# Designs tried in a protein design run: peptides against a protein of PDB entry 6J54. Part 85

Target 1, 223 residues: chain A of PDB entry 6J54
Amino acid sequence: NENLFASFIAPTMMGLPIVTLIIMFPSLLFPTPKRLINNRTISIQQWLIQLTSKQMMAIHNQKGQTWSLMLMSLIMFIGSTNILGLLPHSFTPTTQLSMNLGMAIPLWSATVFTGFRYKTKTSLAHFLPQGTPALLIPMLVIIETISLFIQPVALAVRLTANITAGHLLIHLIGGATLALLNINTMTAFITFTILILLTILEFAVALIQAYVFTLLVSLYLHD
Target 2, 42 residues: chain B of PDB entry 6J54
Amino acid sequence: QFQFTGIKKYFNSYTLTGRMNCVLATYGGIALLVLYFKLRSK

## One batch from the design tools (peptide; made by RFdiffusion4, then SolubleMPNN)

Design b2_p9_4_s3 (from b2_p9_4, 7 letters changed)
Fold by OpenDDE base, seed 4:
Structure b2_p9_4_s3 (fold): chain B 223 residues (1-223), chain C 42 residues (1-42), chain A 9 residues (1-9)
Amino acid sequence: as target 1 above (223 residues)
Amino acid sequence: as target 2 above (42 residues)
Amino acid sequence: TLLLEALLL
């Protein structure tokens, strides 16, 4: 059973936490452009960032546009870490709930505080949906308040659960494939095919979860 | 679009200001209840 | 936003 979760243990070398280096590693993949016409890789990266920024920040006013750099860096970080985590024998920091909570709670808090700071009336009004029957107002306000505090937890858990579940599934199917190699080659081939399809899906999930995480942070900012 | 009179003008689930006031009233009521029970326990 | 959040898993 330990073998199933061995990939999720925070790696250390000689007692030193190398997790810090792993977290910092994706930053090396996105160098800052120094030329007017960069190489193809950087140009593609900039193009993707531009597209995502235009799409995500379209809902925000000028004040919200200030968050563009933060949100774009966030999606690039989560996306890159999730993709790198799918490499064989790699460690994915985003599989750690502590990591995701460490991102979700401050970002959520910042969005909530900025909302109350600049849009106090609208933010307070969001605790009561429009058209609520009068008798349900007190209860619904309480529920919406609780819902607000669940947001950072849901944000972190969603990312953690999706990435972790994908990794576990890859390990399980991979292990099953290896076990079936000596039992039935035909079934092993089927499971291996499923593994390939699953890995392709996990690449998509890795990017989608990064996008969803960033999008929800953006939506909370917009309120 | 909505015409409200009396208390409904200020405490309304349809207008932005009304919704805000309802939320504040709810929080205020809860705070008063909590305060009441705390003072009663002492 | 709540509906969208619910839809997004």
Scores: peptide ipSAE 0.270, ipTM 0.862, DockQ to the pose 0.030
Fold by OpenDDE base, seed 1:
Structure b2_p9_4_s3 (fold): chain B 223 residues (1-223), chain C 42 residues (1-42), chain A 9 residues (1-9)
Amino acid sequence: as target 1 above (223 residues)
Amino acid sequence: as target 2 above (42 residues)
Amino acid sequence: TLLLEALLL
């Protein structure tokens, strides 16, 4: 069991946490542009950021668009960390629930607080959907209140579970392929093919989870 | 626009103000229940 | 919002 979860242990060097360096590493992959016309790599990155920003911020008004920088930085951070985590023998910080809660709870609280500050009436009314029968109002308000408090937990757990499960499957199938190489080459080839398909899927999942996390934060802001 | 009269004007599930009042009333009711049980235990 | 959240779960 320890060998299975060894890849999820926070790495340290001489007792010093190198996790901080791992978390900071993705920032080096996105340098700030200094020229009017940048090189190809930076231009492509800027283009992708602009496309994603236009897509996600289309639902927000002018006040909501002030969150564009934070939301774009969030999706780039989570996406880059998830993709880098798929490198062989790499540690993914987003597999740690503590990290994801550390992102989800403050962002969720900020969106909820912002909603109550600027749209108090609408935010309070959000606890009761329109057209609810009179007898169901108290129960539904309670359920909606509970649902609100589950949002940050669900947000963090969704990201953690999806990334962790993917990594576990890659390790298990990868280990199985290596074990079957000396037993049955044909079955090893089949399992290896499955491993390749799974890795491609996990690359997609890594990006999707980053997008979903950011989208839900944006959606909570919009209410 | 919906036309409500009496108590339905303030407590309805269709208007924004009505929904807000229903939510506040629900929270107030829960708070009163909690207060009642707290005072009863003393 | 709740429907979209449920769909993504």
Scores: peptide ipSAE 0.292, ipTM 0.861, DockQ to the pose 0.029
Fold by OpenDDE base, seed 3:
Structure b2_p9_4_s3 (fold): chain B 223 residues (1-223), chain C 42 residues (1-42), chain A 9 residues (1-9)
Amino acid sequence: as target 1 above (223 residues)
Amino acid sequence: as target 2 above (42 residues)
Amino acid sequence: TLLLEALLL
């Protein structure tokens, strides 16, 4: 069991936390543009950011557009960390629930408080769906209130569970393939094929989870 | 769009103001119940 | 939003 979860232990060297360096590393992959005509890599990055920014912020008004920088930085951070986490012998910080809660709770709180500050009436009205029968109003308000407080937890757990499960599955199937190489070569080939397909899927999941996390934060801001 | 009279004017599930008031009334009721049980327990 | 959250699990 220790070998299975060894990849999720926070790495340290001589008692110094390397996790800080791992978290900071993705920032080096996205340099700030300084020229009118940038390198191809920077130009592609800017194009992707603009494309995703237009898509994500299309639902927001001008005041909501102020959050564009934060949301775009968030998706880039989570996406890059998730992809880098799929490298062999790498540590993925987003597999740590503490980190994801550390992102989800403040962002959720900010969106909720922003809603109450600028749209108090609408935000309070969201606790009661329109057209609710009078007898169901108290119960439905309670359920909606509980739903609100579950949002940050669901946001963090979703990201953590998806990334962690993917890593575990890759390790298990990878270990099974190596074990079967000397037992049954045909079965080992089948498991190896599954491993390849799974790895491709996990790359997609890594990006999708980054998008979903950011999208949900954006939707909470919209309300 | 909706014309309500009496209590329904302030407490309804159709208008924005009505929904807000219903939510506030629900929270107020729960708070009063909690306070009642808290004070009764002492 | 709740339905969307459930769908995106």
Scores: peptide ipSAE 0.255, ipTM 0.861, DockQ to the pose 0.030
Fold by OpenDDE base, seed 5:
Structure b2_p9_4_s3 (fold): chain B 223 residues (1-223), chain C 42 residues (1-42), chain A 9 residues (1-9)
Amino acid sequence: as target 1 above (223 residues)
Amino acid sequence: as target 2 above (42 residues)
Amino acid sequence: TLLLEALLL
């Protein structure tokens, strides 16, 4: 059991928190362009950022589009950290619930407060769905307020659970393949094939969870 | 689009202002209930 | 939004 969760322990070297360096490392993979016509790799990155930006910010008005820089940086950060976390013996900061709550709670709070500040009437009216019967109004307002407070928790837990479960499953299947190599080579080959398919799935999950996290933050901003 | 008269003009689930007033009324009612039970326990 | 959140779990 200690070996199973060893990859989720925050690493330290010589008493220094190298976790900060691990968090900062993905930023080095995305350099800022300085030329009119950039390298092919940088051009592809900028093209992908522009496409995702246009899709995500299409829901927002011009005032909401000011959040585009922060939302795009959030996708790039979570996506890159999740992909780098799939490297063997790597530490993923997004497997820590504290990290994800640290991102979810401030962003959620900012979206809620901006909604109440600029669209007070619409944000207050959002607690009551349109066309509800009069007798159900008090109960429905209560459950909608509870739903609002569950949003940051659901946002953080979804990301943490999906990434952590993926890492655990890769570790368990990987351990099973190594154990079966000495028992039956044919069954070990089958489990190894499952491991490869699972790793491909986890790459997709890593990107999807990054997109879902930022998309939901964007949807909460749209009041 | 919706024409309401009387109390339904201010407290309805179809208009933006009506929905806002319903939400504020429910929060106000809950706050008064909590205050009543707190004062009764003392 | 709530339906989308439930579907994404």
Scores: peptide ipSAE 0.294, ipTM 0.857, DockQ to the pose 0.030; fails the geometry check

Design b2_p9_4_s4 (from b2_p9_4, 6 letters changed)
Fold by OpenDDE base, seed 1:
Structure b2_p9_4_s4 (fold): chain B 223 residues (1-223), chain C 42 residues (1-42), chain A 9 residues (1-9)
Amino acid sequence: as target 1 above (223 residues)
Amino acid sequence: as target 2 above (42 residues)
Amino acid sequence: LALLEALLL
């Protein structure tokens, strides 16, 4: 059934990857302020970024706040791409597992290495929870080590699966509504109502997944 | 504050240093096992 | 952290 996944195929024009342009497009929606008192739209945007930044970085110390710029850029990128992906007949790069792994693995490795660099003793101690019985220590250390390596995979798959599943549902219900228009108008109206409700939910999911992805990266940094 | 003596001072699941040492000992044990099987195959 | 990660899943 290629038709179900046709919307998830990377678009190309004459062999040139349009995906690169799609990835770069969200950056145009976030211009840098040039005036002391900016336009209302820019002021609201900057205010939202400041609020989310304060909320996310409240867990971190002064050294951890150095990552604020990168974490905020990450949430803005993922959030913007997810919201743009809800446009009809649009392609979302974040539905591609390869792209999400490309973000998750470097960020995860950076957080892990930063932890070992500045907090070596604490980071090593995280492989063993407090109060573990002596006989279970070797096994639990192994499990915790495996858990560490699963983190980047879980991070990427969580984002990919949630966004992809949402898009699939929208396409399936949308296709069903169009097919039912000529069969039963009343049923088509019901399915259309469900589609609207689902679309509203997906807007929320798009923002939540961006936040969760960035939050987990931040938590791994804090350990 | 924990009061441990002997080997428990260095290897315990309560203190930060003790937990770190237990982790290092576990990794060291695994490394020795891998080395043993590698040398056995030769 | 593991519990929080599981809840966010």
Scores: peptide ipSAE 0.276, ipTM 0.839, DockQ to the pose 0.029
Fold by OpenDDE base, seed 4:
Structure b2_p9_4_s4 (fold): chain B 223 residues (1-223), chain C 42 residues (1-42), chain A 9 residues (1-9)
Amino acid sequence: as target 1 above (223 residues)
Amino acid sequence: as target 2 above (42 residues)
Amino acid sequence: LALLEALLL
């Protein structure tokens, strides 16, 4: 069904990629504070950032705290794009695997390289879980090495799959509701109720996936 | 907490240094195997 | 960490 995936096509205007503008749009929703006491909206944003920053960065030392700005900007970007994507007829850039890989691979690489640079012994030791039987050591080291390289893929696919699946489900249930309007109004009402509940769930999923993505990057940094 | 002697002191799955050495030994072994097969094919 | 990652998946 071509109509099912039409909403996931990268939008263009007169042959020009408007996706760039869509990606940049969430930045306008988070203006830089200029006053000691800002507007209520900005104050709430800063409060949320402060809380999430404190929670996520508590596990990091001073060197890890330098990543606070990057991680907070990441969660704000992914979260905002995911929420905006739930607007009707909106395009969610994070449904594109290419975009998520574009974020995951560099961030993962940075965390891995940072770990090897500053915590070489610990990073190398992570390829072998503590207490492994001696005979299983070579095989387990190989598995852990493979697991490391799967991390950026899993990070990107997790975000992409969750957001894309939510959008598809909303589209399908919405289409079913419209189709049932002329067949059985009672069933259509039930389907519509499910659609509303699903939409509420997707708002939560949008924020959770943003948090999980950022959290895992943070955890990889901590090693 | 762990008292290892001999080779187990340097190659164990409990201490940080031991785990690191095991990982390096594994990678070294794999590299040598790959090198062996590469040289054998030539 | 791997277990936590698997749980979050």
Scores: peptide ipSAE 0.256, ipTM 0.843, DockQ to the pose 0.030
Fold by OpenDDE base, seed 2:
Structure b2_p9_4_s4 (fold): chain B 223 residues (1-223), chain C 42 residues (1-42), chain A 9 residues (1-9)
Amino acid sequence: as target 1 above (223 residues)
Amino acid sequence: as target 2 above (42 residues)
Amino acid sequence: LALLEALLL
């Protein structure tokens, strides 16, 4: 079983963590535009960023629009790292729960504190759903408080679990395909087909998880 | 629109202010309970 | 929001 999880070990070279370089690598894929009309690739990229930005920030007021840069950078980072993680023998930083918690907790806390800072009444009222029977108010407030603290954990674990599970599945099916090459070629072909379909699915999952992560942070900001 | 009178005006689950007050009251109650048990244990 | 979170699991 150690071989299954070997790809999830943080890579080091001569005792130096190369994870930092891996984390920084996606930033090189997003060059800053220098011209009003850029190359097709850059233009498409910017267009996608604008579309996603408009979609994500549509639920926010002017004060929430200040978070646009942060949220867009987050989705770009997570999305790019997740996609790059699907390359063979690549290390995906987002498979590390520590990293995801490192992103989730500060962002969550920032959103919660921002809510309490500027929308104190609404934020406090959020702990009690509207129309709650009077007798259930104390219990529901407690549950909602607990739910609030679970949010960053759920945010991090969701991302980690989805990406990690996908990687594991790809490795398992890939390994099975290789093992079946000399045993039953027809079965190996079927398994390989499944692997291809799974890989396509994982590309979608990679983007969806990045979007979900960022969206939830945005929703927490919206309260 | 809900018209509340008396205590329900300040503590209700329908108005924003009422909900806020209920939450604060709940937290206050919990804090008092914790304080009570803490002081009792001494 | 809770429903959305549940769907996004």
Scores: peptide ipSAE 0.261, ipTM 0.841, DockQ to the pose 0.029
Fold by OpenDDE base, seed 3:
Structure b2_p9_4_s4 (fold): chain B 223 residues (1-223), chain C 42 residues (1-42), chain A 9 residues (1-9)
Amino acid sequence: as target 1 above (223 residues)
Amino acid sequence: as target 2 above (42 residues)
Amino acid sequence: LALLEALLL
């Protein structure tokens, strides 16, 4: 049982936390462009950022577009950390619920408070759907309020659960393949095939979860 | 499109102002209930 | 937004 969750323990060397270095490492993969015509890798990165930025910020007004830098940095951070977490013997910080809550709660709070600041009437009215029967108004307002407070928790848990579950599945299927190598080679081959397909899926999930996390933050900002 | 008179003008589920007022009224009612039970327990 | 959030779960 200890071997199952060993990959989720925060790594330390001589009592010093190396988690800080792990979190900072993805930033080295995205250098700032300094030339008019950059390398192919940087050009592709810029192109992807521009495409995602245009898609995500299309629903926002000019004031909301000021959040573009933060949202793009968020998706790049989560995406890169999730992809790096799929490397063998790697530690993924986004598997820690504390980290994801640390991102979700401030961002959610910022979006909610921004909404109340600039669109007070609309934000308050959002707690009551249009056209509700008069008798259901009090209960519906309560439900909508509860729904609002669940948003940051759901945002963090969604990311944590998806990434963690993926890592666990890869570990379990990988362990099963090794155990079956000397028992039944044919079954081991099938399990290995499933492992390969699962790893490919997890690469996609890693990017999708980064996108969904950022998208939901953006939607909360839009109100 | 919507012409409300009386109390329905201020408390309705269709207009933006009406929805806002309904939400505020709901929160106010809950706050008063909580306050009542808190004071009663003393 | 709540419906969209539920769909994305």
Scores: peptide ipSAE 0.243, ipTM 0.843, DockQ to the pose 0.030

Design b2_p9_5_s1 (from b2_p9_5, 7 letters changed)
Fold by OpenDDE base, seed 3:
Structure b2_p9_5_s1 (fold): chain B 223 residues (1-223), chain C 42 residues (1-42), chain A 9 residues (1-9)
Amino acid sequence: as target 1 above (223 residues)
Amino acid sequence: as target 2 above (42 residues)
Amino acid sequence: AVALALLLL
């Protein structure tokens, strides 16, 4: 049914892509600080960014800490877009696999190439775990190589699947509740309760997926 | 701490250099196999 | 191994 997937169609008005405006909208929610002592909202945002930055960059050396700005911008972007996507009649760009692959593949490739550039020996040695029996070495190296190439795909698919599935469930259960209102009020009430619980869960999932995506990118950078 | 002699010095699963060499050897072997099959068709 | 575990989750 086209109505189930209508929320995932890229919106256009008069042939102009509104998707660009939707993607840029979250940037307006995070204004740049201008004062030494900012407003409470900006101060809270800065505090959260600092906490997450310290947590994520604790595993990195000084060279890896140069990626802090990019990783923090990434988590803020994905998190904000995912949360805004839970608004009624909203379009979430992160439900599009093309967008998530567009983020995952370059970031993953950059982390892998930086690893090979600065830590060539360690990166190559990572394809073989320590203590592997000699007979299993070729097979394990192949498996580890395949595992490396699956990383960007898994990263993009995980984010896309979690957000998309959440939206579909909210839509389906929401539709079911409306249909049951005229049939059985008690069942409709139960379904409505499930819908509320699911929406709360999806808010958490939206933030968790943003964090996991960024964390995994950071972890791949550390190797 | 690991004292390896002979081929085990260069190809082992414990030392960093040994692991690296094992990985390179594996890739080299695969590359040679691919090359063999490519040249076999011609 | 940690990356693999997180990848499987």
Scores: peptide ipSAE 0.073, ipTM 0.845, DockQ to the pose 0.032
Fold by OpenDDE base, seed 4:
Structure b2_p9_5_s1 (fold): chain B 223 residues (1-223), chain C 42 residues (1-42), chain A 9 residues (1-9)
Amino acid sequence: as target 1 above (223 residues)
Amino acid sequence: as target 2 above (42 residues)
Amino acid sequence: AVALALLLL
């Protein structure tokens, strides 16, 4: 069990938490553009950010467009941390539920409060779906309010569970592959192939979860 | 586009205002129930 | 509805 979950322990160096440095590290991969025409790497990054920004913010009004910077930074942060977490012997901060809650709760609360401040009527009306039969109204309002409060939890848990499960699975299959090397080489080869395919899948999952997290925050903002 | 009269005008599940009023009425009812039980226990 | 569906995923 210690070996199974050892990769999820917050790393420390000489008793000092280096997790803060690990969290800050992805920011170095996205340098600020200084030239009108930057190098290819920065240009690709900016292009990708622009595309995702246009896609995600297309549903928002001008006031909602002000969130574009924060949402784009969020997706880049989560995406980069998730991808870096797939490196051998790396620590993924997003596997920590505390971190994801730390992102989800403030962002969710900000979206909810923003909705209540600027779209009070629509936001209150959102607790009752359109066309609800009269007999179901009180119960459905209660359910919808509960649903609202589970949103930040679901947002954090979804990200945490997907990334953590992927890391665990890679570890388990990797360990099984090593154990089978001296038992049955053919089976070890099969498990190794599965490990490769799984790793490729986890790269996709890493990006998808970053996108979904950001998209849901954006969607909650739009209501 | 829905034309409601009477109480349905203010409390309906189709119009924005009607939905809002239904939500507020539900919360108000719950608040009153909680208040009732709180005062009853004292 | 979409938000709810995504929430349940």
Scores: peptide ipSAE 0.092, ipTM 0.847, DockQ to the pose 0.032
Fold by OpenDDE base, seed 2:
Structure b2_p9_5_s1 (fold): chain B 223 residues (1-223), chain C 42 residues (1-42), chain A 9 residues (1-9)
Amino acid sequence: as target 1 above (223 residues)
Amino acid sequence: as target 2 above (42 residues)
Amino acid sequence: AVALALLLL
């Protein structure tokens, strides 16, 4: 078990947290454009950011669109860290629940408070779905209140669990492949094929989880 | 669309104001219950 | 319903 979880230990160098450098590294992959027409890679990157921005902010009014910078930076950060985490022997900060809670709780709180601040009536009414039978109103309000407080936890745990589980599976199948190389080459080839397919899946999961995390924050803002 | 009269005008599950009032009434009721048990325990 | 579905992802 310790061998499996060794990749999830926060790395330190001479007692200093090297995690800070790992967290900052993705920022180097997104340089600010200085030309009207950039190279192909930066142009594609900007195009993707614009598309995702338009898609995510389409549900928001002008006041909600103020969050565009924060939400786009969030999805880019989580997406880039998740993708980089799939490199061999790399540390993914988003596998740490503490980090994900550190992002989820403030963002969730901000969305909830923003809702109560500007749309108090709608936010309060959201605790009671329309058409609820009168006898179920108190219970449903309580359940909806509990559901609200579960949101930041679910947000953090979802991201952590999906990324961590993917990493564990890659390590397990990868380790099995290496162990079978000298035992049975045919089965090793099969497990290696599974590893490749799983790795492709994890690339998709990495992006999906970044998207879902950011989308849910956006949805909580819209309520 | 919905015409409510009397108490249903203020406490209903269809109108925004009615839903808000129901939520506030629920929280108020819970707060009163908590207060009652707190005062009774002393 | 969409929010609930997304919560289950």
Scores: peptide ipSAE 0.088, ipTM 0.844, DockQ to the pose 0.031
Fold by OpenDDE base, seed 1:
Structure b2_p9_5_s1 (fold): chain B 223 residues (1-223), chain C 42 residues (1-42), chain A 9 residues (1-9)
Amino acid sequence: as target 1 above (223 residues)
Amino acid sequence: as target 2 above (42 residues)
Amino acid sequence: AVALALLLL
């Protein structure tokens, strides 16, 4: 049973945490541009960042657009770490709930505090949806308040659960295919096909979860 | 546009100010209840 | 098969 979760153990070298290096590694994949017209790879990367930035920040006013750098860096970090985590023998830091909470709680707190600071009336009014019957107001406000505090937990758990579940499924189905190779080659081929489809799905999930995480942070900022 | 009179002017679920006041009133009520139970326990 | 083995190791 420990073998199933061996890939999720934080790697260390001689007792020193190499997890910090793994976290920093994706930063090397995104070099800063130095010229007006850069290489094709950098140009494509910048174009993608620009497109995602325009899409994500379209809902925000000028004050909210100040968060563009942080949100774009967040999506690039989570997306890159999730994709790199699908490589063989790779460790995904985003499978660790502690890391995701470490990102979710501060960002959520910042968005909530900024909302209350600059949009106090709107933020307070958000606890009560429009048109609520008078008798349901106190209970609904309580529920909405609880919902607010669940947001950072849901944000972290969603990311962790999706990435971890994907890794587990790939490992389990992959193990099943290897076991079936000597038993029935036809069934092994079917399971292998499922594995390929699953890996493609997990690449998509990796990007989607990064996007959803960043989008939800953005939505919490927008309120 | 909604026209409210009396207490509904300040406490309603339709206007922004009314919603805000309702939220503040609910929090105030909860705070008073907590305070009551805290003082009762002493 | 090799790619699968690499994924599972």
Scores: peptide ipSAE 0.028, ipTM 0.785, DockQ to the pose 0.017

